# Ledger of designs, part 3: peptides against a protein of PDB entry 4A54

Target 1, 94 residues: chain A of PDB entry 4A54
Amino acid sequence: MSVADFYGSNVEVLLNNDSKARGVITNFDSSNSILQLRLANDSTKSIVTKDIKDLRILPKNEIMPKNGTKSPSTNSTKLKSAETYSSKNKWSMD

## One batch from the design tools (peptide; aimed at target 1 F6 D54 L55)

Design b1_p9_3_s3 (made by RFdiffusion4, then SolubleMPNN; from b1_p9_3, 3 letters changed)
Fold by OpenDDE base, seed 5:
Structure b1_p9_3_s3 (fold): chain B 94 residues (1-94), chain A 9 residues (1-9)
Amino acid sequence: as target 1 above (94 residues)
Amino acid sequence: TEELKKALS
């Protein structure tokens, strides 16, 4: 089995410095022992295999944390809640 | 996962 059999898989990589990387395996350079991951921001991270402490394949249903696409600040037009002015019925009792 | 680890070794 080759690394190429896992291209397109989502993985979590634990590095020797205890940092984590998550991404899709896009390439492996066997000559240089470099694993390439496409990250959630569409950038590519190259990881030397010697720097990998551990890794796991993520289940397909695990929603890769979408880069927090800033939810378009729906300018929630502050619907000025029309303060229902309770018209105080001034009962002028004549 | 274990097979991937082997492939990377």
Scores: peptide ipSAE 0.613, ipTM 0.919, DockQ to the pose 0.712
OpenDDE base, seeds 1, 2, 3, 4: peptide ipSAE 0.605, 0.598, 0.598, 0.597; ipTM 0.918, 0.918, 0.918, 0.918; seeds 1, 2, 3 fail the geometry check

Design b1_p9_3_s4 (made by RFdiffusion4, then SolubleMPNN; from b1_p9_3, 3 letters changed)
Fold by OpenDDE base, seed 1:
Structure b1_p9_3_s4 (fold): chain B 94 residues (1-94), chain A 9 residues (1-9)
Amino acid sequence: as target 1 above (94 residues)
Amino acid sequence: TEELRKALE
């Protein structure tokens, strides 16, 4: 399986510096080991894979607010704090 | 996803 199989997937990346990035996988440069994410603001973030501590694929139903489409003012869907599902480390790369 | 992790290594 290649990273290309996950293009278009929404992911959350935990970096070694404990910062987090969320975005859609748009590209992977295997030669340079660079993962590219499109962020909610439509900018692109390039992440060197060595800087990735952990990664998870987000469920498709999480509406990333894209700038242009008037997301219907659906009420503040409380980003329900990722319920710490007690058992599995939210960063367990299943 | 474990498969994605493996694909990135």
Scores: peptide ipSAE 0.558, ipTM 0.906, DockQ to the pose 0.745
OpenDDE base, seeds 2, 3, 4, 5: peptide ipSAE 0.556, 0.537, 0.558, 0.548; ipTM 0.907, 0.905, 0.906, 0.906; seeds 2, 3, 5 fail the geometry check

Design b1_p9_4 (made by RFdiffusion4)
Pose (drawn by RFdiffusion4):
Structure b1_p9_4 (pose): chain A 94 residues (1-94), chain P 9 residues (1-9)
Amino acid sequence: as target 1 above (94 residues)
Amino acid sequence: EEIAEKLEE
């Protein structure tokens, strides 16, 4: 597979200077081999790939926090509130 | 290509 398939992928990269950086890939130019990473902190960063010493793909979600649950639903409620409240599950023992 | 190989690994 080419890198186009890995565009938008969140990975971690160690540079030649033993520093580490991770972000979601946005682009790669073949002529110059230049990679733009869009990090989840609403920041953009352009880094030329020639400075990459090594690459690795990070786990999906739970990257920083460590848990042992399947987490089948995100159960997120950021912004947009309604007049209804829900706890644990809507239906139980059904 | 080397980058693609590392990403496949």

Design b1_p9_4_s1 (made by RFdiffusion4, then SolubleMPNN; from b1_p9_4, 4 letters changed)
Fold by OpenDDE base, seed 2:
Structure b1_p9_4_s1 (fold): chain B 94 residues (1-94), chain A 9 residues (1-9)
Amino acid sequence: as target 1 above (94 residues)
Amino acid sequence: SELAEKLLK
């Protein structure tokens, strides 16, 4: 799958340190393997892909981050599955 | 990164 398939999608990222970030994929730096997320507060978070433990596309029925609000960020050992979540939109990383 | 590889395909 191309990163272009994910641009504009809301995602939840679980990092290796068990922190979570939610945001919209706005860019991918292929040279440095950095995924860029726009967070709910309109800030940008750059994540090195090697630090990603898990990534899922958030279903549209979930509450999405809105501009001007705090981005959902938590520490979790795993991503919680949403009702409409499927393994097909989940990417497990080493 | 496996993810990076997938994103580039």
Scores: peptide ipSAE 0.189, ipTM 0.786, DockQ to the pose 0.153
OpenDDE base, seeds 1, 3, 4, 5: peptide ipSAE 0.182, 0.179, 0.184, 0.188; ipTM 0.780, 0.776, 0.783, 0.787; seed 4 fails the geometry check

Design b1_p9_4_s2 (made by RFdiffusion4, then SolubleMPNN; from b1_p9_4, 5 letters changed)
Fold by OpenDDE base, seed 3:
Structure b1_p9_4_s2 (fold): chain B 94 residues (1-94), chain A 9 residues (1-9)
Amino acid sequence: as target 1 above (94 residues)
Amino acid sequence: SWLAEKLLK
């Protein structure tokens, strides 16, 4: 499937070092295999996809930490911490 | 990467 299908989606990324990042997919550099996320503080983070262990798309109705106003495409609320829940919408390496 | 392959399809 094309990365275009995921633009604007809220995702949680688990990296190989077990760190996590959460944000909106804003770009994918196919030449360098770099995924770009917009974070809750409106900054951007570039992640090399080879460093990604797991990725899940978060439901649009999930309340996510975000600075600023709500996005019309996703339900967002300014929270002090991200919530965790079980989701079947994940991508994992085999 | 596995993810890159999926995103490029």
Scores: peptide ipSAE 0.375, ipTM 0.868, DockQ to the pose 0.238
OpenDDE base, seeds 1, 2, 4, 5: peptide ipSAE 0.370, 0.369, 0.372, 0.356; ipTM 0.866, 0.868, 0.867, 0.859

Design b1_p9_4_s3 (made by RFdiffusion4, then SolubleMPNN; from b1_p9_4, 5 letters changed)
Fold by OpenDDE base, seed 2:
Structure b1_p9_4_s3 (fold): chain B 94 residues (1-94), chain A 9 residues (1-9)
Amino acid sequence: as target 1 above (94 residues)
Amino acid sequence: SELSEKLLK
């Protein structure tokens, strides 16, 4: 799948250190393999794809972070998992 | 990474 298929999608990223980040995919730097997420607080988080353990697209029925709120990450905010989550929306990465 | 490769396809 092309990264273009993911632009604008809300995703939850599980990192190799078991931390999680949730945000909207805004860009992918192919040269450096860096995924950019816009977080709930409207800041941008850059994640090196090699540090990503799992990535899932969040169902639209989940409560999405709103601008101006605290950054949605397990390090700062407890995130709710969607009851409608499907394994098909999860991509495991090495 | 595997993810980067997938994102480029």
Scores: peptide ipSAE 0.217, ipTM 0.806, DockQ to the pose 0.190
OpenDDE base, seeds 1, 3, 4, 5: peptide ipSAE 0.212, 0.210, 0.212, 0.215; ipTM 0.803, 0.801, 0.803, 0.806; seed 4 fails the geometry check

Design b1_p9_4_s4 (made by RFdiffusion4, then SolubleMPNN; from b1_p9_4, 6 letters changed)
Fold by OpenDDE base, seed 4:
Structure b1_p9_4_s4 (fold): chain B 94 residues (1-94), chain A 9 residues (1-9)
Amino acid sequence: as target 1 above (94 residues)
Amino acid sequence: SKLAELLSK
């Protein structure tokens, strides 16, 4: 079984600094020993394998925590509805 | 490789 067999798998990586990363394996650079993960926010994280303490494959049914894509707060700039001052042009008929 | 080792656990 090659590393490539795990491409597309969801994994949790425990790093030597006790931090964790979760993502989908998208690539492995064997020359540099770098694992690439696509994170829930669609960003890519590169991890040097020497920095990995432990790795587990997540079951397919585990909903990757949707990193709440911070929906870009569409600052709905409340376009202040330009109060169309309907200036009633009072046409005074003389 | 380290990764292969990690995936084999």
Scores: peptide ipSAE 0.454, ipTM 0.896, DockQ to the pose 0.379
OpenDDE base, seeds 1, 2, 3, 5: peptide ipSAE 0.449, 0.446, 0.449, 0.450; ipTM 0.895, 0.894, 0.893, 0.895

Design b1_p9_5 (made by RFdiffusion4; failed a check: a repeat of another design)
Pose (drawn by RFdiffusion4):
Structure b1_p9_5 (pose): chain A 94 residues (1-94), chain P 9 residues (1-9)
Amino acid sequence: as target 1 above (94 residues)
Amino acid sequence: DEELKKAIL
């Protein structure tokens, strides 16, 4: 597979200077081999790939926090509130 | 990881 398939992928990269950086890929130019990473902190960063010493793909979600649960639902409620409250599950023992 | 390294490096 080419890099186009890995565009938007969140990976971690170690540079020639033994520094590490991780972000979600946005682009890669073949002529110059230049990679733009859009990090989840609403920042954009352009880095030329020639400075890459090594590359690795990070696990999906739970990257920083460590947990042992399946987490089948995100259960997130950021912004947008309604007049209804839900706890644990809507239906139980059904 | 190996496929991506071969594509870039």

Design b1_p9_5_s1 (made by RFdiffusion4, then SolubleMPNN; from b1_p9_5 with K5R L9F)
Fold by OpenDDE base, seed 2:
Structure b1_p9_5_s1 (fold): chain B 94 residues (1-94), chain A 9 residues (1-9)
Amino acid sequence: as target 1 above (94 residues)
Amino acid sequence: DEELRKAIF
């Protein structure tokens, strides 16, 4: 399986320094071992894979707040900001 | 996700 199969997936990454990053996988540079994430503010974060301690795929129902596009779906699915992500799902690299 | 881990590492 290739990293490309996960492009467009929402992920939460735990780094070796215990910091967290949440975003959509947009690219992977295999030559430099760099994972690229698009963050909620539309900025891009590049992460060296050796600095990744753990990673989990987020369920599709967790709409990351995109700045500016009102998703027309009137269902008030509260854009759970990355801050309110319930810690219920344990970290899994599996 | 083990498949993602195997793809990255």
Scores: peptide ipSAE 0.261, ipTM 0.806, DockQ to the pose 0.728
OpenDDE base, seeds 1, 3, 4, 5: peptide ipSAE 0.513, 0.330, 0.422, 0.237; ipTM 0.896, 0.845, 0.872, 0.791; seeds 1, 3, 4, 5 fail the geometry check

Design b1_p9_5_s2 (made by RFdiffusion4, then SolubleMPNN; from b1_p9_5, 3 letters changed)
Fold by OpenDDE base, seed 5:
Structure b1_p9_5_s2 (fold): chain B 94 residues (1-94), chain A 9 residues (1-9)
Amino acid sequence: as target 1 above (94 residues)
Amino acid sequence: DDELRKAIF
């Protein structure tokens, strides 16, 4: 399986500095190990994988505020800004 | 999520 199989997925990324980013995976540069996210404001953020502590795929049916950008997936999931989710085990990548 | 981790790292 490649990162390309997850293009259009909405993800939450936990960085090494404990900050969070949320966005849709738009690209992955395997040569430079850079993950590209489209954010809720339609800007693009590039993240070096070495700066990633953890990541998770957000549920496709998660209701997000109306003012966010739509996911490129067939499901018109809007992007939400990085907020704390109360779900237990949110970083379990199983 | 595990498959995405394996693909990135």
Scores: peptide ipSAE 0.513, ipTM 0.891, DockQ to the pose 0.734
OpenDDE base, seeds 1, 2, 3, 4: peptide ipSAE 0.513, 0.510, 0.502, 0.510; ipTM 0.892, 0.892, 0.889, 0.891; seeds 1, 2, 3, 4 fail the geometry check

Design b1_p9_5_s3 (made by RFdiffusion4, then SolubleMPNN; from b1_p9_5, 5 letters changed)
Fold by OpenDDE base, seed 2:
Structure b1_p9_5_s3 (fold): chain B 94 residues (1-94), chain A 9 residues (1-9)
Amino acid sequence: as target 1 above (94 residues)
Amino acid sequence: EKELREAIF
């Protein structure tokens, strides 16, 4: 299985500095070990895999807030349009 | 997610 099999998946990445990034996997540079995410602001974030502490795939029903869209109040922590955030939630990686 | 981890690392 390759990273390409997960292109289009919404993920939350926990970095070694305990910051978090959320985005859609758009590309993986295997030569440089760089994961590319499209963020809520339509920008791209490149993350070096060595900086990743943990990763989780977000459920398909969790709508990533696009710029200007009010996500309905689900009991889930709404990430605002922030590129990076920190939270103390439990993480799992599949 | 384990499969994604194995693909990335």
Scores: peptide ipSAE 0.452, ipTM 0.877, DockQ to the pose 0.800; fails the geometry check
OpenDDE base, seeds 1, 3, 4, 5: peptide ipSAE 0.450, 0.450, 0.450, 0.448; ipTM 0.876, 0.875, 0.875, 0.875; seeds 1, 3, 4, 5 fail the geometry check

Design b1_p9_5_s4 (made by RFdiffusion4, then SolubleMPNN; from b1_p9_5, 3 letters changed)
Fold by OpenDDE base, seed 4:
Structure b1_p9_5_s4 (fold): chain B 94 residues (1-94), chain A 9 residues (1-9)
Amino acid sequence: as target 1 above (94 residues)
Amino acid sequence: EEELRKAIF
């Protein structure tokens, strides 16, 4: 399995300096060992993997705190509940 | 998560 299989996943990264970063995996540079995250403010953060102490995958439904820009009241068009694709892909995260 | 760790490190 490659890092590319996790592109689009929301992750929390704990760094060796005890700082945390949260974002979506957008790229991985295997030659330089650099993980790229898109943050909640749409900025990009590059992290050297040697600086990573720990990492976890966040559930898709965890609303990343958008900084309080007023979501324009888009009229509640009842987007019909997209059928929970119960994608039975139990990604058995073994 | 373990597979992601193995892919990164």
Scores: peptide ipSAE 0.505, ipTM 0.894, DockQ to the pose 0.690
OpenDDE base, seeds 1, 2, 3, 5: peptide ipSAE 0.495, 0.504, 0.503, 0.496; ipTM 0.894, 0.896, 0.895, 0.895; seed 5 fails the geometry check

Design b1_p9_6 (made by RFdiffusion4; failed a check: a repeat of another design)
Pose (drawn by RFdiffusion4):
Structure b1_p9_6 (pose): chain A 94 residues (1-94), chain P 9 residues (1-9)
Amino acid sequence: as target 1 above (94 residues)
Amino acid sequence: TEELKEAIE
């Protein structure tokens, strides 16, 4: 597969200077081999790939926090509130 | 990860 398939992928990269950086890929130019990474902290960063010493793809979600649960649902409620409250599950023993 | 490294190379 080409890099186009890995565009938008969140990966970590170690540079020639033994520094590490991870972000979600946005672009790669073939002529110059230049990679733009859009990090989850609402910041954009353009880095030329020639400075890459090594690459690795990070696990999906739970990257920083460590947990041992399946987490089948995100159960997130950021912004947008309604007049209804839900706890654990809507239906139990059904 | 190996596939990505090979694609860049």

Design b1_p9_6_s1 (made by RFdiffusion4, then SolubleMPNN; from b1_p9_6 with E3K I8L)
Fold by OpenDDE base, seed 5:
Structure b1_p9_6_s1 (fold): chain B 94 residues (1-94), chain A 9 residues (1-9)
Amino acid sequence: as target 1 above (94 residues)
Amino acid sequence: TEKLKEALE
């Protein structure tokens, strides 16, 4: 079986430096031992196979982590709750 | 996955 049989597969690669890469296998250069991944941002990452510690094929249904849409920081405008100044009715009986 | 690992060796 060749690497080409896995073209289009989504994989997670653990590198020797403990970093992880996720992407779709687009190419493999057997002469140079370079695996090419297309990342979620449509960029390509070339990985030398010697730098791979481990890899796994991701199931098709695993929603590639959508680039975490930065939850719009709802600037919760802290509405300063107007402290209702309790007007102490000082009834001075004079 | 294992077959892919073997193919990368």
Scores: peptide ipSAE 0.577, ipTM 0.911, DockQ to the pose 0.639
OpenDDE base, seeds 1, 2, 3, 4: peptide ipSAE 0.561, 0.566, 0.564, 0.563; ipTM 0.909, 0.910, 0.909, 0.909; seeds 1, 2, 3, 4 fail the geometry check

Design b1_p9_6_s2 (made by RFdiffusion4, then SolubleMPNN; from b1_p9_6, 4 letters changed; failed a check: a repeat of another design)
Amino acid sequence: TKELIEALK

Design b1_p9_6_s3 (made by RFdiffusion4, then SolubleMPNN; from b1_p9_6, 3 letters changed)
Fold by OpenDDE base, seed 1:
Structure b1_p9_6_s3 (fold): chain B 94 residues (1-94), chain A 9 residues (1-9)
Amino acid sequence: as target 1 above (94 residues)
Amino acid sequence: TEELRKALE
């Protein structure tokens, strides 16, 4: 399986510096080991894979607010704090 | 996803 199989997937990346990035996988440069994410603001973030501590694929139903489409003012869907599902480390790369 | 992790290594 290649990273290309996950293009278009929404992911959350935990970096070694404990910062987090969320975005859609748009590209992977295997030669340079660079993962590219499109962020909610439509900018692109390039992440060197060595800087990735952990990664998870987000469920498709999480509406990333894209700038242009008037997301219907659906009420503040409380980003329900990722319920710490007690058992599995939210960063367990299943 | 474990498969994605493996694909990135």
Scores: peptide ipSAE 0.558, ipTM 0.906, DockQ to the pose 0.745
OpenDDE base, seeds 2, 3, 4, 5: peptide ipSAE 0.556, 0.537, 0.558, 0.548; ipTM 0.907, 0.905, 0.906, 0.906; seeds 2, 3, 5 fail the geometry check

Design b1_p9_6_s4 (made by RFdiffusion4, then SolubleMPNN; from b1_p9_6, 5 letters changed)
Fold by OpenDDE base, seed 1:
Structure b1_p9_6_s4 (fold): chain B 94 residues (1-94), chain A 9 residues (1-9)
Amino acid sequence: as target 1 above (94 residues)
Amino acid sequence: TDALRKALE
């Protein structure tokens, strides 16, 4: 199985500096070990895999960053700020 | 998933 099999998946990444990033996997550069995420604001974040402490795939029911398909403007309930999932976030790579 | 972790190694 390759990282490409997970393109389009919404993930939460915990970095070694204890910062978190959430986004959709859009690309992976295997040569440079760089994971690219599209964030909720449509910006792109590149993460070096060595800087990843932990990673989990978010369930589909969590609001995926709207890719530009015109799904009707239902009031984007502001994806409330990354609720700092309290420390009990089960970082299970299941 | 463990598969993604392994794919990133």
Scores: peptide ipSAE 0.524, ipTM 0.897, DockQ to the pose 0.775
OpenDDE base, seeds 2, 3, 4, 5: peptide ipSAE 0.522, 0.517, 0.512, 0.521; ipTM 0.898, 0.897, 0.896, 0.897; seeds 2, 3, 4, 5 fail the geometry check

Design b1_p9_7 (made by RFdiffusion4)
Pose (drawn by RFdiffusion4):
Structure b1_p9_7 (pose): chain A 94 residues (1-94), chain P 9 residues (1-9)
Amino acid sequence: as target 1 above (94 residues)
Amino acid sequence: EEEIAEKLE
């Protein structure tokens, strides 16, 4: 597979200077081999791939926090509130 | 590009 399939992928990269960086890929140019990474902290960073010493793809979600649950639902409620409240599950023992 | 692809696979 080519890198186009991995565009938007969140991976970590160790550079020639033994520094580590991880971000979600946005682009790669073949002529110059230049990679733009859009990090989840609303920042953009352009890094030329020639400075890459090694690459690795990070696990999906739970990257920083460590848990042992399946987490089938995100259960997130950031912004947008309504007049209804829900706890644990809407239906139980059904 | 191929080397990067192999490292990613």

Design b1_p9_7_s1 (made by RFdiffusion4, then SolubleMPNN; from b1_p9_7, 4 letters changed)
Fold by OpenDDE base, seed 5:
Structure b1_p9_7_s1 (fold): chain B 94 residues (1-94), chain A 9 residues (1-9)
Amino acid sequence: as target 1 above (94 residues)
Amino acid sequence: EKELSEKLL
């Protein structure tokens, strides 16, 4: 299976420095071993394949946050920390 | 383990 089979696929690339990049595979330069990604901001990122630790194909249904699609505001429901009322039953014997 | 570049080619 060639890299060309994945052109247009959304991928997550884990780099050797533990940084991550997400984008669409747009090109692969076999001469220089460079993978080109189009990022969400429509910029391009060139990654040397030797710097890639792992690469996974993202499912089509994962709405890559397009720059403009408001990630649904995860209403951080402030999980009110249930104050564990430590009921110290201080039974004062009078 | 094949180098990732080899897997991509």
Scores: peptide ipSAE 0.120, ipTM 0.741, DockQ to the pose 0.161
OpenDDE base, seeds 1, 2, 3, 4: peptide ipSAE 0.118, 0.118, 0.117, 0.115; ipTM 0.745, 0.725, 0.739, 0.734; seed 3 fails the geometry check

Design b1_p9_7_s2 (made by RFdiffusion4, then SolubleMPNN; from b1_p9_7, 4 letters changed)
Fold by OpenDDE base, seed 5:
Structure b1_p9_7_s2 (fold): chain B 94 residues (1-94), chain A 9 residues (1-9)
Amino acid sequence: as target 1 above (94 residues)
Amino acid sequence: EEELSKKLS
């Protein structure tokens, strides 16, 4: 199985620094070992494969916020932004 | 390519 078999697939890449990138595989430079992703904002990100800790193929039904293609309106479940309530208990000792 | 293919599989 070649990397080319995954062109056009939506992927999540976990990097060695524990950061994540999501995008569509558009190209692989075998000479430089660079994976190219198209991100949701239509920009391209180049990732050196040595920096990849893990990579998974996202299921087609996961609505990646593709800007352009009308994937059928599956109900955008509002990802409730986890409001980290930093309860700074300011204990005022009077 | 093989290394990436292994990570993709």
Scores: peptide ipSAE 0.097, ipTM 0.747, DockQ to the pose 0.603
OpenDDE base, seeds 1, 2, 3, 4: peptide ipSAE 0.083, 0.085, 0.080, 0.084; ipTM 0.713, 0.717, 0.706, 0.707; seeds 1, 2, 3 fail the geometry check

Design b1_p9_7_s3 (made by RFdiffusion4, then SolubleMPNN; from b1_p9_7, 4 letters changed)
Fold by OpenDDE base, seed 2:
Structure b1_p9_7_s3 (fold): chain B 94 residues (1-94), chain A 9 residues (1-9)
Amino acid sequence: as target 1 above (94 residues)
Amino acid sequence: ESELASKLS
């Protein structure tokens, strides 16, 4: 598995100093072991991988406040819970 | 790279 497979993923990084950073993985410098994140304010943060205690991929539904990129309003078509109206088959026995 | 990959898995 390559780090490149995670490019564009929203992640939360827990650092060894117990600070947290959230952002999108934009690059990894393998030569220097530096992970680059784009933060919510569109700034970039470079993190040395040795300083990473833990990393998790954030679920797509966690709306990171993207500055200005209108998340395409995926019209969450409220899948109206198809209320399975149990059509009571009124068997009219005439 | 392998170290970071291990943290991502």
Scores: peptide ipSAE 0.282, ipTM 0.847, DockQ to the pose 0.716
OpenDDE base, seeds 1, 3, 4, 5: peptide ipSAE 0.281, 0.270, 0.279, 0.279; ipTM 0.848, 0.843, 0.845, 0.847; seed 3 fails the geometry check

Design b1_p9_7_s4 (made by RFdiffusion4, then SolubleMPNN; from b1_p9_7, 3 letters changed)
Fold by OpenDDE base, seed 1:
Structure b1_p9_7_s4 (fold): chain B 94 residues (1-94), chain A 9 residues (1-9)
Amino acid sequence: as target 1 above (94 residues)
Amino acid sequence: EEELAKKLS
């Protein structure tokens, strides 16, 4: 399995200094052992592989907040369940 | 690369 197989994947990197970085794998320099991440602010972070303590692939369902994507304001329009009080017009035909 | 691949597996 090559690092290139993970290009475009969202990852969380734990560094040896206990700092964390989250981003998309955009490149890997095999000659220098440098992993390049694109961060949520569209900046690029270069990480030396030796400084990586742990790395995990984030599930696709974790919406990394892209800077500019307005989280769709899920206006949770509380669908007021309009209890349609069906006024049963009881047509009492006496 | 192999070291990073091991961390990704």
Scores: peptide ipSAE 0.319, ipTM 0.856, DockQ to the pose 0.685
OpenDDE base, seeds 2, 3, 4, 5: peptide ipSAE 0.318, 0.314, 0.316, 0.317; ipTM 0.855, 0.853, 0.854, 0.854; seeds 3, 5 fail the geometry check

Design b1_p9_8 (made by RFdiffusion4)
Pose (drawn by RFdiffusion4):
Structure b1_p9_8 (pose): chain A 94 residues (1-94), chain P 9 residues (1-9)
Amino acid sequence: as target 1 above (94 residues)
Amino acid sequence: TEELKEAIF
C-alpha cells in the first residue's frame, strides 16, 4: 500500500540525530518527500522524511498510560453537561 | 510497520 493509506496515522519516528518524535500524519509530497505531522497537542509540524532514520506505528489509544482493561467504551464527558447522572451502567443484571 | 517502510523507502 502507498503512504496515502497511512495519512492521518499516528506513528513515532526516530531521526538521524537519535531523537524521537511521534504525531498523526497529515501529508506527504512525492517530489520532495515532505511529511506534515499534526500532534495531539494542537500543534502542527512539517518535517522532511529524508531526516528519518527509522519509523514505527504506535499502539492505538493508551499510548502514554498503561492499563490491562478492554475499555469497550470511552466513557468521556468533557464539556456539554446535562441534568442526568449515570454510574457504572444504565442497566444491571439485565 | 514494514509495509509503511517499503512505501516510503

Design b1_p9_8_s1 (made by RFdiffusion4, then SolubleMPNN; from b1_p9_8 with E6K I8L)
Fold by OpenDDE base, seed 1:
Structure b1_p9_8_s1 (fold): chain B 94 residues (1-94), chain A 9 residues (1-9)
Amino acid sequence: as target 1 above (94 residues)
Amino acid sequence: TEELKKALF
């Protein structure tokens, strides 16, 4: 089994400095021992494996915390219900 | 996860 078999997997990495990184494995440089992650903000983070304290693969069903891309505040522009002025066609049978 | 750890380290 190679790291390449896990490309596209979402992982949580605990670093030796107790910081955490979450991202999708996009590349691994075996010569330099560098793991590359794509983060939720579409940036790339390179992590040296010696700086990794622990790692886990996240379940596919774990809703990747969508980086709170602010759900476009659908400004519920209250579409002012265009009062359909029912034109009373007064058929005046003149 | 354990197989990935073996591949990384």
Scores: peptide ipSAE 0.634, ipTM 0.926, DockQ to the pose 0.747
OpenDDE base, seeds 2, 3, 4, 5: peptide ipSAE 0.625, 0.617, 0.627, 0.630; ipTM 0.925, 0.925, 0.925, 0.926; seeds 3, 4 fail the geometry check

Design b1_p9_8_s2 (made by RFdiffusion4, then SolubleMPNN; from b1_p9_8 with E6K)
Fold by OpenDDE base, seed 5:
Order: C-alpha cells, then structure tokens, then sequence
Structure b1_p9_8_s2 (fold): chain B 94 residues (1-94), chain A 9 residues (1-9)
C-alpha cells in the first residue's frame, strides 16, 4: 500500500514537538520524505516525516473543526449533586 | 492508520 492510497484522508499528525496538525493528505514526496496536508483554512503544510511522532486517520464523520467553529465549550454544567436531604425525621418522643 | 504509517515510514 502506498501513501497515495490515502490521499484525501483526513489525518491528525502529532509532531515531535508535541504540536498537532490536522488536514487532508494531498501529497507525499517519497524522495524527500515530506507529507503535505491541506489545512482547514485551505493552506498547505509540509511536514517532514522525521518530525512526525504519531499519525492517525480521522473518521470521516468527525467534523474537522472549521477554524471558526468554536468547539462547543463543553460547559461542564457542574451537575450540582442534588444533595438528597434525607430528612430523617427523628421523632424524639418525649 | 497502521497501513498509512507503514507507507510513510
């Protein structure tokens, strides 16, 4: 299997500097070991494979965060644990 | 993903 078989795939690349890049594979230069990604802003990023720590293919359904889509801040609605006040009515008979 | 890694590296 060649890298070309994955052209058009959306990938997340973890670089050796712990930065991440996400984009669509558009080209691979085998001679220079350069992976080219198209980013969400339609720019291109060339990554030398030696700088890649890890890579994964993203599911097609994962909406690439469009630059402008605020990841819905998971407002961690702090579910205030409703303290179930167990009203132990201790009827103290006097 | 693993096949892609093999193709790249």
Amino acid sequence: as target 1 above (94 residues)
Amino acid sequence: TEELKKAIF
Scores: peptide ipSAE 0.598, ipTM 0.918, DockQ to the pose 0.847
OpenDDE base, seeds 1, 2, 3, 4: peptide ipSAE 0.595, 0.596, 0.590, 0.596; ipTM 0.917, 0.918, 0.917, 0.918; seed 3 fails the geometry check

